Peptides against a protein of PDB entry 3PUK. Designs and how they scored, part 119

Target 1, 227 residues: chain A of PDB entry 3PUK
Amino acid sequence: ERGLKSVVWRKIKTAVFDDCRKEGEWKIMLLDEFTTKLLSSCCKMTDLLEEGITVIENIYKNREPVRQMKALYFISPTPKSVDCFLRDFGSKSEKKYKAAYIYFTDFCPDSLFNKIKASCSKSIRRCKEINISFIPQESQVYTLDVPDAFYYCYSPDPSNASRKEVVMEAMAEQIVTVCATLDENPGVRYKSKPLDNASKLAQLVEKKLEDYYKIDEKGLIKGKTQS

## One batch from the design tools (peptide; made by RFdiffusion4, then SolubleMPNN)

Design b2_p14_8_s3 (from b2_p14_8, 7 letters changed)
Fold by OpenDDE base, seed 1:
Structure b2_p14_8_s3 (fold): chain B 227 residues (1-227), chain A 14 residues (1-14)
Amino acid sequence: as target 1 above (227 residues)
Amino acid sequence: MRKTSSEREEELLK
């Protein structure tokens, strides 16, 4: 019925919950704005309970310490989310939780990763990128989380060219995560418009797909699949 | 070349 939602849930279950599972152990899960939407789109609270999550907390909010419990951070690799994590574990004597498992929805930039490494590496048990940067809607429908994408992509103002490029890069990255999640390497197709946004986006997707398979699949190049 | 997630995790957990 909802094929993409099921695929996304299976990916999260395998990449996150199975990866940090310990028999009889409950964890507190910390979510940010994007991952709250993501989990809400593909699972229920009962599903999370079955995976050993006792409580869900918003990473942006002030929280009381629960020093006897480990925390599962399922967050986007943004400065805001990372800073909130660092506040939880930056102080050696005042850690909010016993330990941390960190799963980023996308590649964490080196600047943020190095900041984590320098400040609280001893508190971390897992740290991975799972490459899911989209929200599933229906069986083959998803939404991209790129703020102001519509505004900049359809702006005829040449002064917005730089921002338009940044937006298209972000969109291309998220499309690649869909392909990775579905284990597909499709031929990219598009309908051209006067602004040629579709052609530019297609080129970016193709480039990023190549990079993904080179880096994340140990240099293995998967053949093109039917789109 | 960008490091893989596993490579970075190994560095972090040393």
Scores: peptide ipSAE 0.522, ipTM 0.928, DockQ to the pose 0.645
Fold by OpenDDE base, seed 2:
Structure b2_p14_8_s3 (fold): chain B 227 residues (1-227), chain A 14 residues (1-14)
Amino acid sequence: as target 1 above (227 residues)
Amino acid sequence: MRKTSSEREEELLK
């Protein structure tokens, strides 16, 4: 059985690189903090070269225009990353690249999507959500990218209750992307904790899984699997 | 019901 890293790479190759591939064409790829970690976890620079990526750049940094090249944005759907994209294409006279292919790691909120549509739609050739918001580690191990998750989830301070819920929502969303990547609909199991965090998280995961498969573009409804 | 990624892409590219 192939490791999670291979599965993630295969998903990215199919959903991103194959989707925007054009024979003989090279692209500049823009990454944010999360996608930098994601790609670093499952591929090498040589792999990206084989997929037609000539240069990788950090979306947060100031960059010189390369107007003859198309850009592949593989980014998280956050205000920070989207704002950086908008700055690259916001001015017709100062577009940094020839055109943009956008691939979000998760669902892009309507507010951000509408901002993109209103300002940069003519520069965009592709815009998709690929639903990978976790970092693969070992064969069946992954890491969630949720800042301060441990601190807030186990904080006894009532003032952190709101933040705790936000963290759990983010964790649940990322777990769903693991299931989507593996094409699984698991029966969630957990051990109870004194603060009942595990139960709450499990419920959130199950709810989000249900929502995900209901709106799946292929109309796939899978039964519960052992995971 | 939430729009699919493909539906949103189509709207964006129109």
Scores: peptide ipSAE 0.528, ipTM 0.929, DockQ to the pose 0.687
Fold by OpenDDE base, seed 5:
Structure b2_p14_8_s3 (fold): chain B 227 residues (1-227), chain A 14 residues (1-14)
Amino acid sequence: as target 1 above (227 residues)
Amino acid sequence: MRKTSSEREEELLK
């Protein structure tokens, strides 16, 4: 059986590398904190070379222009990553790369998307969301990347209620990306505890799964499967 | 409802 790592890699290969592949063309790939971890978890540098990536760069770091090469941005849709991208292409005369292919790990908020559109759309060849917002571990194990999730979810302080909701939304979104990647629509199981975080998260996941399949799968809704 | 990725891309690239 194929492990989750191989599934994730296959998804990235088809959704990203195959999508922007041009024969004989090498690209520089820009990664952020999350996608660095993601790719490190499911591939090797040799794999990236086979996909036409000559070098990987950290999007957060200052980089020298390579104006003759196109850049593949595989990044999370965060203000930080987007701002770094915008700095690479914001100036007409000082573009760091020839063009950009952008692949977000999740849905890019309208605010960020519009900012990109307004400033550097002419430099962009592709811009897609591939819905991989988790780190694969073992065959069916994954981790979520939500800062301070544990703290806010289990905080007894009522003042953290709003932040808790934000965290749960983020967690639910990432869980949905796992389901999307695995092409599954699972029946959510949980154990309710005094804080009832599990049930709340489950409800969010179910809602987001429904929304995802309504809009991103051509209106096709899969039946729930036991998991 | 949010737009699909393809719809967003079309808007960006036109």
Scores: peptide ipSAE 0.531, ipTM 0.930, DockQ to the pose 0.624
Fold by OpenDDE base, seed 4:
Structure b2_p14_8_s3 (fold): chain B 227 residues (1-227), chain A 14 residues (1-14)
Amino acid sequence: as target 1 above (227 residues)
Amino acid sequence: MRKTSSEREEELLK
């Protein structure tokens, strides 16, 4: 019934904004490249204002401290974004903001998570993974944010095999986030091709779906649905 | 089996 954009926005509203909402409180929101695209795809600036966001900042840019305000980090769990966060809070005396609410678009690797924990834990009020690693385009269309995916997936060069696997894994992870967002456990179908990329990706998706539902926050295990 | 987001958050905020 609802378009994917509205579903995504509703997910973000409930998982992020409602989760950290405090009456009368305004926050600065920090976005990275992916979440900028994500929010742009499913909401307007007026929507963000209604959710208590006073200003949006790019996490990659040099920013002036606003030490009296709390910051909402809606970012991807990448080294680049995490490093930018760490620069904001790494120094006890030079924190850019009063506190941080962190919402990752996907599972944050242990290495990055531990790095945050070791250096900035006292500055953090929330830290969650909301599993939205895709960009909605249309009601049933989404795009994956995987750099050079096409190149590596269809590269005939065996030397790219390792990178190809990394790309496929990233794609599979993002597909799983779509399923999670839509609350679906799809049966995976694919058409076999000479490079067998579709089969490999399908296997990765299936595996990750299984893992996801095993550790689902709601403890739900769903049967396969048609997709 | 990975920790849930909630479990990790609890650990972080201790």
Scores: peptide ipSAE 0.527, ipTM 0.928, DockQ to the pose 0.761

Design b2_p14_8_s4 (from b2_p14_8, 5 letters changed)
Fold by OpenDDE base, seed 3:
Structure b2_p14_8_s4 (fold): chain B 227 residues (1-227), chain A 14 residues (1-14)
Amino acid sequence: as target 1 above (227 residues)
Amino acid sequence: MRLTSSEKDKLLKE
């Protein structure tokens, strides 16, 4: 009934909360737009309290410093979210929190990671990627979070071709995170449409799946499964 | 090749 939601929560609990847990320690958790939706879909505030989270804050908003507490950043690897993090810790003079634990919902590009490392590495206790870039809805149902996906994918304007490719890339990446979460490597199937979007997306997914399992920290190569 | 989470974590501690 709620299988996917429970799987997602278990993954977050293990990969994020258990990873940074210290006995008797409470943390402030910073969320962005995506992770707010993600956590709302698979847990309650009481669940977060049990995991040692005292307060949740929106990373995009101005916040008062709580210098005696450590902060848990559960955010997407986007320039916007990272810039907000850097505002909290990038200053040499004052930091908003005692230290930071960063958990990205997906792969953080090297350029973005290097920017973080160059500015505030000493303040960071953990930096991990948990690879959950989808919202669970119902059992075996999920949605992707790609802004303006419909607009660009179905735009007849040639000027949007570059942006369309970026959108499809993002969609493919998020689909791979679903497969990773479910521990599946499915054969990709699609229906033909007037545009070649489905075919292109399928190819991207297959390529990214291959890359993911090759670089998996567990060193596992899994065969294709039936989905 | 992209860095793993473990590799990134180690790099921050260097």
Scores: peptide ipSAE 0.214, ipTM 0.848, DockQ to the pose 0.774
Fold by OpenDDE base, seed 4:
Structure b2_p14_8_s4 (fold): chain B 227 residues (1-227), chain A 14 residues (1-14)
Amino acid sequence: as target 1 above (227 residues)
Amino acid sequence: MRLTSSEKDKLLKE
């Protein structure tokens, strides 16, 4: 049984590096907070070098232009990361790199996508969503990147209901990416608790799984597997 | 309805 880390790395290699590979070409790779953690969890710097990455840069930091090199953006589809990208390639600023390949870890909302398109579409050679929004820990263990998830999910304060819903949605989405990565459509199981969090999350996951397999890139339709 | 990566790529090239 292959470890989740290996599966994730293979997915990234195939979906990202192989996708934009050009013989003899080196790229600068831009990472955000999540993708830094993600790559750190499943590969080494030497692995990235082998994939044609000459240097890794933090997208949040000010960076010197390297106008002769193309940039590989492996980032989460967040306003923060997108804003940083736009600063690199926006029409109002001088381009930092020759061109961009963008690979989002999850679905990029249309609003963000349209913002990118309106600003710097000509600079983008590729825009792909690879649907890996989790951090592999062990062979069957992963963590989700949802800030304050515990706080909101278990908050007894009704005023947090809206935020709780957002958090639950985000968690469900990220769980679906695990399933997508593993190419599984599990039957969601949960333990009943005084709080309906588990049930709600399960419902969200099931719904999102259904949606994903209906409209995924490969057009896959799978029956439910064991959770 | 969500746009696929292919659709997004296409839209960027338009």
Scores: peptide ipSAE 0.214, ipTM 0.850, DockQ to the pose 0.796
Fold by OpenDDE base, seed 5:
Structure b2_p14_8_s4 (fold): chain B 227 residues (1-227), chain A 14 residues (1-14)
Amino acid sequence: as target 1 above (227 residues)
Amino acid sequence: MRLTSSEKDKLLKE
């Protein structure tokens, strides 16, 4: 009903499918590792069919061209996924699809965006960021996907301090996407531990929340909510 | 500078 999975699905439906929907038109959907997990967690293939998706393909795999169909790329803003997209529409080879709609799960860095713009702009009908970089598990439960998070966060080796910071930043970013999806600006609460990881993460989340709402396209200024 | 989705769409169409 109103569990996190349903909220995520509704967000995807509104931000992605409704945004690019054309009556009677079918699209091929390209997914990466993260979005495969994401969609699997909150929808069924039948749901995607209802939204005009005829086939889902793995962006990392070799695929045959379907030049008469448009492609919906629902991918993470990573160099790997972007590179795969560029191979599909780059000038070096024939375009695999008629056109592309790109929806990133998170903020796409300007460097990646500029790379796309420089090579494939004419093929792109939409380029949006929907800010869902978490996996819903159950009602009010989600998981983050940050490689080596546990290792670096709890590493006693001081040489890992820099990497720990990177991991913390990534985690904070994903938490912000949860808040954005839920349309909340929560006051961050945490239980401190000896390593002060929770405190540091909380500070990063607070900062990123502020940044998010400042740059929100809707121009919304929200006070802190209770969560 | 952090571009919004709308800004990115606009830039792609230029």
Scores: peptide ipSAE 0.232, ipTM 0.859, DockQ to the pose 0.774
Fold by OpenDDE base, seed 1:
Parts: C-alpha cells; structure tokens; sequence
Structure b2_p14_8_s4 (fold): chain B 227 residues (1-227), chain A 14 residues (1-14)
C-alpha cells in the first residue's frame, strides 16, 4: 500500500533526522537544488518541524549568521554544494553556525571529503552518505536527475559517445540508489531501442548492484529478488 | 577503497 514516497521519507527520517536528533534542540537545515526537490517530493513543512527543523535555507544563497544554532546540511556531494559549505565554516572569519551535521545524498568523492577535512573538521559533528539520488513521483515511479541525459543518450553524433557513457554511468548509479532504498536486488529488464541505450544501461545497473551489496556497510551479499 | 560513512565520521573527529 505504501508508495515510494513514503519509503523515501522513512529512509531520510531514520538516516538523517534520527541520527542527529537532540531533545529540545532546533536546527537550521541547508538544502541544495537536488535535495530541495527531493524533500518537496516526499514530505511537508510540518513533517520537518516535527523533526526539529526551524527553518530551511538555500545553501547557494547568502545567509545571515545564526551562531547559536547548529546547522543540518542535507546536500549532494558536488563541488558547488561543498564550496558553499566551506564558505560557512572553512574561512578565516567566524563560522556561520554553531556546528554542522552533513548528510550527502550519494557517495562523496575522497577529493571532496579530504578538502572538507582539511579546512573545517572541528566544526563537523556528523558526516554521512545516505544514498538517495532520485526523486519519487508515484508509488513505483521515480525521476532521475542527470543533466543533459536526453541530449547525449539520443544524440546521433559519434563525437558524443564518451559523454553518453558518462551519462549512463550516472543514471546507473541513481537506479542503484532506488534498489538500495527499497532493499532489493532485482533482475534488470529493458526495452531495446535502435541505439541500444537500454541494454547498456541494464548492464551497468547489474554490475553496480553487485558492487553495492558486496561493499555495503554491513558487508552482506543479498541474492536476487523475484518480482 | 571506498570509505564508509562511519569511517568518514571517525576521520573527521581525529
């Protein structure tokens, strides 16, 4: 009965809000472009209030310091979002908030992580990845967020072959996060097209699913789920 | 090797 939206919300609640919850404490939450869409798709402002969020701010915008409050950063692991965070805590000036909890929607590359560690580790109370890189639309429907995916995947220009592969890798990563969120290891099905994009994507998903379950936090291997 | 969230959190506290 419960749709994908409720599953995603439950995952965020347990992985993010429950993880940094402190009785009687309110936090400012910082969102980027992707996480704004994500939360808007699966919760209401009243839900966030219940989780101890007093206000939501856009990480890309200039914000007034609130030095007595802790900040919850729910952001994608991109250079843009990380740079904005570093401006809040990594400068020679006073930090914008009392402390930071950072939750990434996907794996944070070591290069970005090391940059954070080198500049503002003392200000960070938590840093975790929750592996949700999709937007739930309906009970069993989701939307991927891969820039220029349509352009490169359907381009007949051979010069775009390398970019097409990069896009497919990104799409496969996001599909794997859906499976992880649902705790499933499904058999991959696809409809073939003239450019055979679906077949290539299916192969990438299968490979990445195998890798994910081999190296998950619990070190477990899960068999294929029949659906 | 990919670091887990737990490992990253620990590294920040060092």
Amino acid sequence: as target 1 above (227 residues)
Amino acid sequence: MRLTSSEKDKLLKE
Scores: peptide ipSAE 0.226, ipTM 0.852, DockQ to the pose 0.717

## One batch from the design tools (peptide; made by RFdiffusion4, then SolubleMPNN)

Design b2_p15_3_s1 (from b2_p15_3, 9 letters changed)
Fold by OpenDDE base, seed 2:
Structure b2_p15_3_s1 (fold): chain B 227 residues (1-227), chain A 15 residues (1-15)
Amino acid sequence: as target 1 above (227 residues)
Amino acid sequence: MIELLDEKKRKEFFS
C-alpha cells in the first residue's frame, strides 16, 4: 500500500520503533492527544505489539510506576506534554520508568528542550524530532490538528489577528511535515477568494518548504517535485 | 548517551 496512512506508519516505524528497538525488550508507550489520534489513524494495537509496545498510556493521566521498564514517549512538543514527561522523571528517587525515549512530532522549542535538559537528561536515551504533525485520512487526504483554526482564520474580529497568524504558522508547519513525510517539495496552489487566508497560508508553506529543503551539509538541494 | 536528531541541539546539550 502506498497510501498516506501507510507512508506515515512506515515513517513512524523507522524513525521511532526501529530507532529504539532492542531484542526482547518491551516498552511502555506514552501518548498525548495528538499522537493518540495519529497512531489510531495509521495502525492497530497489534501493530504496536509487534513493535515491542506492551502498554499504551495517556501521558496526561496519573500512572503507576513501572520502574523496570523503559518508556517510549511519542508526544507533541507542547508545554503540557513536556510537563507530564518531566513529572515522570523529575524526581530521581521516584522515576516512573527505567528510562525514556522521546520522539517529538515536531520541532521542540528551545525553552522546552532546556527544561528537559535541566531536569532529567540522565534518564533520556533518545531525543528526536520526527516531523509528523498531521493526521492521515485517506491516500491523499490529511487533517491538521490546530485548535480553533477555523474560528481564528475566519474571525472578522481584528483583535484575533495575532492569533490568526499563530494558527496560520502552525498549519503551515504541519503541511511541511506532510511534504517531508512524502519526500516532496511541491508547488503550492490555492484559491484566493473569498478571503486572503489561502494566499497567506500558501506563502507561509512555501517559505517553510524553502527553509526545510535548503542546502544540506553535503551541499545537496532538493528541487521542486511534480506532486 | 543521548542521541539527538538536531545537531545544534546535540552540541548544546553536551556543551
Scores: peptide ipSAE 0.023, ipTM 0.488, DockQ to the pose 0.243
Fold by OpenDDE base, seed 1:
Structure b2_p15_3_s1 (fold): chain B 227 residues (1-227), chain A 15 residues (1-15)
Amino acid sequence: as target 1 above (227 residues)
Amino acid sequence: MIELLDEKKRKEFFS
């Protein structure tokens, strides 16, 4: 199937698994809540085994050290996930694994990146950001995993205006990652009624798409694709 | 833009 799930899996395979693959080597993979949902939506356990993953563990749970094996961290760039990683490699004497490969699902803030760099850079063999912050549901359908998005977008309480803005920004960022994954720079369509939420979100997406596609990998400006 | 930033971070991390 040439659906969105297949495209997402192909991107993960290329950006993550192919990037850190070594012949005959097995790795432990650490996932957080979002990446667990992401992988479950686009692959099977057998697929992960074929990519050299022997065990999948939750990064938030206490884990026994496996010092002879390397670890693949496929996680969101959040303070919680980063803190869990730092606990695994923060001390020389208590490293959980032999080495780490880190792949973030989105842009990692400089504050978190610098914290990692300062504490455990010697243990890290790869650190990359991949742009997948959505869950593919069907061949042409995806969902956004933004906490409380529904509540804040439709809240009639004016006190929630600032939080609504934050949620809208997060949603727009995730939508841009969908476009990036599909290699598309589309025109954004929306339903304007009954609320202006869709219009606001569309404007944010358009702006972020313009910024994202300002310069492509070849240093060229990518024009709009036909919808 | 994100890819460019990623490359920059990687270079800074492994330099």
Scores: peptide ipSAE 0.013, ipTM 0.471, DockQ to the pose 0.087
Fold by OpenDDE base, seed 3:
Structure b2_p15_3_s1 (fold): chain B 227 residues (1-227), chain A 15 residues (1-15)
Amino acid sequence: as target 1 above (227 residues)
Amino acid sequence: MIELLDEKKRKEFFS
């Protein structure tokens, strides 16, 4: 039993692969740096083959067109990944693939979404947000993908204050995706010393958890769990 | 939350 890894894989299978599956159809899958790590942590290549993926490509790399095949983009909602997607489909005459299925690991900002919609809407067959923005390490351990988080959280330079807030928000959002994946609404514990970083992060997580479960698909508010 | 937002975006995007 893989614990958290198994839960993550099942969610990806149902939210991504089952969602775009067509009998007898093979797809090329495009991954970015985060989703490469994510899939590597919770599945094997044989698992992806069983889900109809024939080839895995890095979205950041220059790739040869395969215009007869549809592409499955499993990517983070970042400007870099979105720009790479747009490069593949932005030109009518130079599309890399037949069509695109896009699955974002987290909420895609309206600015990026509108940019996609304005540029290549006709090439997109599906666009979905699946809300998994963490890496499962073991049954009860996960890591977050927030660049330079350590630096900004502990930098003594006041000029980094605004960036610190952005980092804290990003970490809180990713933690909420873990809770959502596990169907948990836990009480948050932290150590407040020597800095108030943990307290600030805890407050952000608590707020985002409340917001998340207030507007769930069932229209109910999930109470705190004992985990 | 994310699923509801996704549904709205999907409807808006493909309608």
Scores: peptide ipSAE 0.022, ipTM 0.492, DockQ to the pose 0.088
Fold by OpenDDE base, seed 4:
Structure b2_p15_3_s1 (fold): chain B 227 residues (1-227), chain A 15 residues (1-15)
Amino acid sequence: as target 1 above (227 residues)
Amino acid sequence: MIELLDEKKRKEFFS
């Protein structure tokens, strides 16, 4: 399999599961809404079992403590998901799990990171950001998990202008993660008519791509690629 | 399609 789904799965396997794997150790995996969709799109439960995951739990739901097991949090860097994590580990006396491995699907804002660090850093064995903020649908097709994106992008109501900007920012960020996953820095083309949505999104993507590759860990600036 | 199994920009906060 050479499709996007398999690429995404292999990336997750390498970046997440291989990173925290310990021989003979089983973990509970905590997922949020996005990562549930993501994993559902590119793997099966049997695949997760092979990676040492015994149980999958929804981070938003109340869960019984399993204090003898470590937890793998594969979550989006949102206040909601982070707050749920903090509830699991915020209290020394009531930690739900033995320890935590946290893998964020995208950049975690400093505010959220600092909140985590301040409250439960001692419980965390790993905390990494991986750049997978899209859902593979087909071999060469992905979708963006941005609620109401279509509505806000095409709404003629001026009251939606601010939300439209937020949505476009989110979409642009997710597109960048696709490019990163594919190791691509493409030139962005768009059609400007009839609406300027494509233009605005293109500009955001271009800017974010530039930022992404400028601040690469190796200090490299990747030139534009052709796809 | 280019397969990238290892992320070039992986941010680690805890080891």
Scores: peptide ipSAE 0.021, ipTM 0.447, DockQ to the pose 0.053

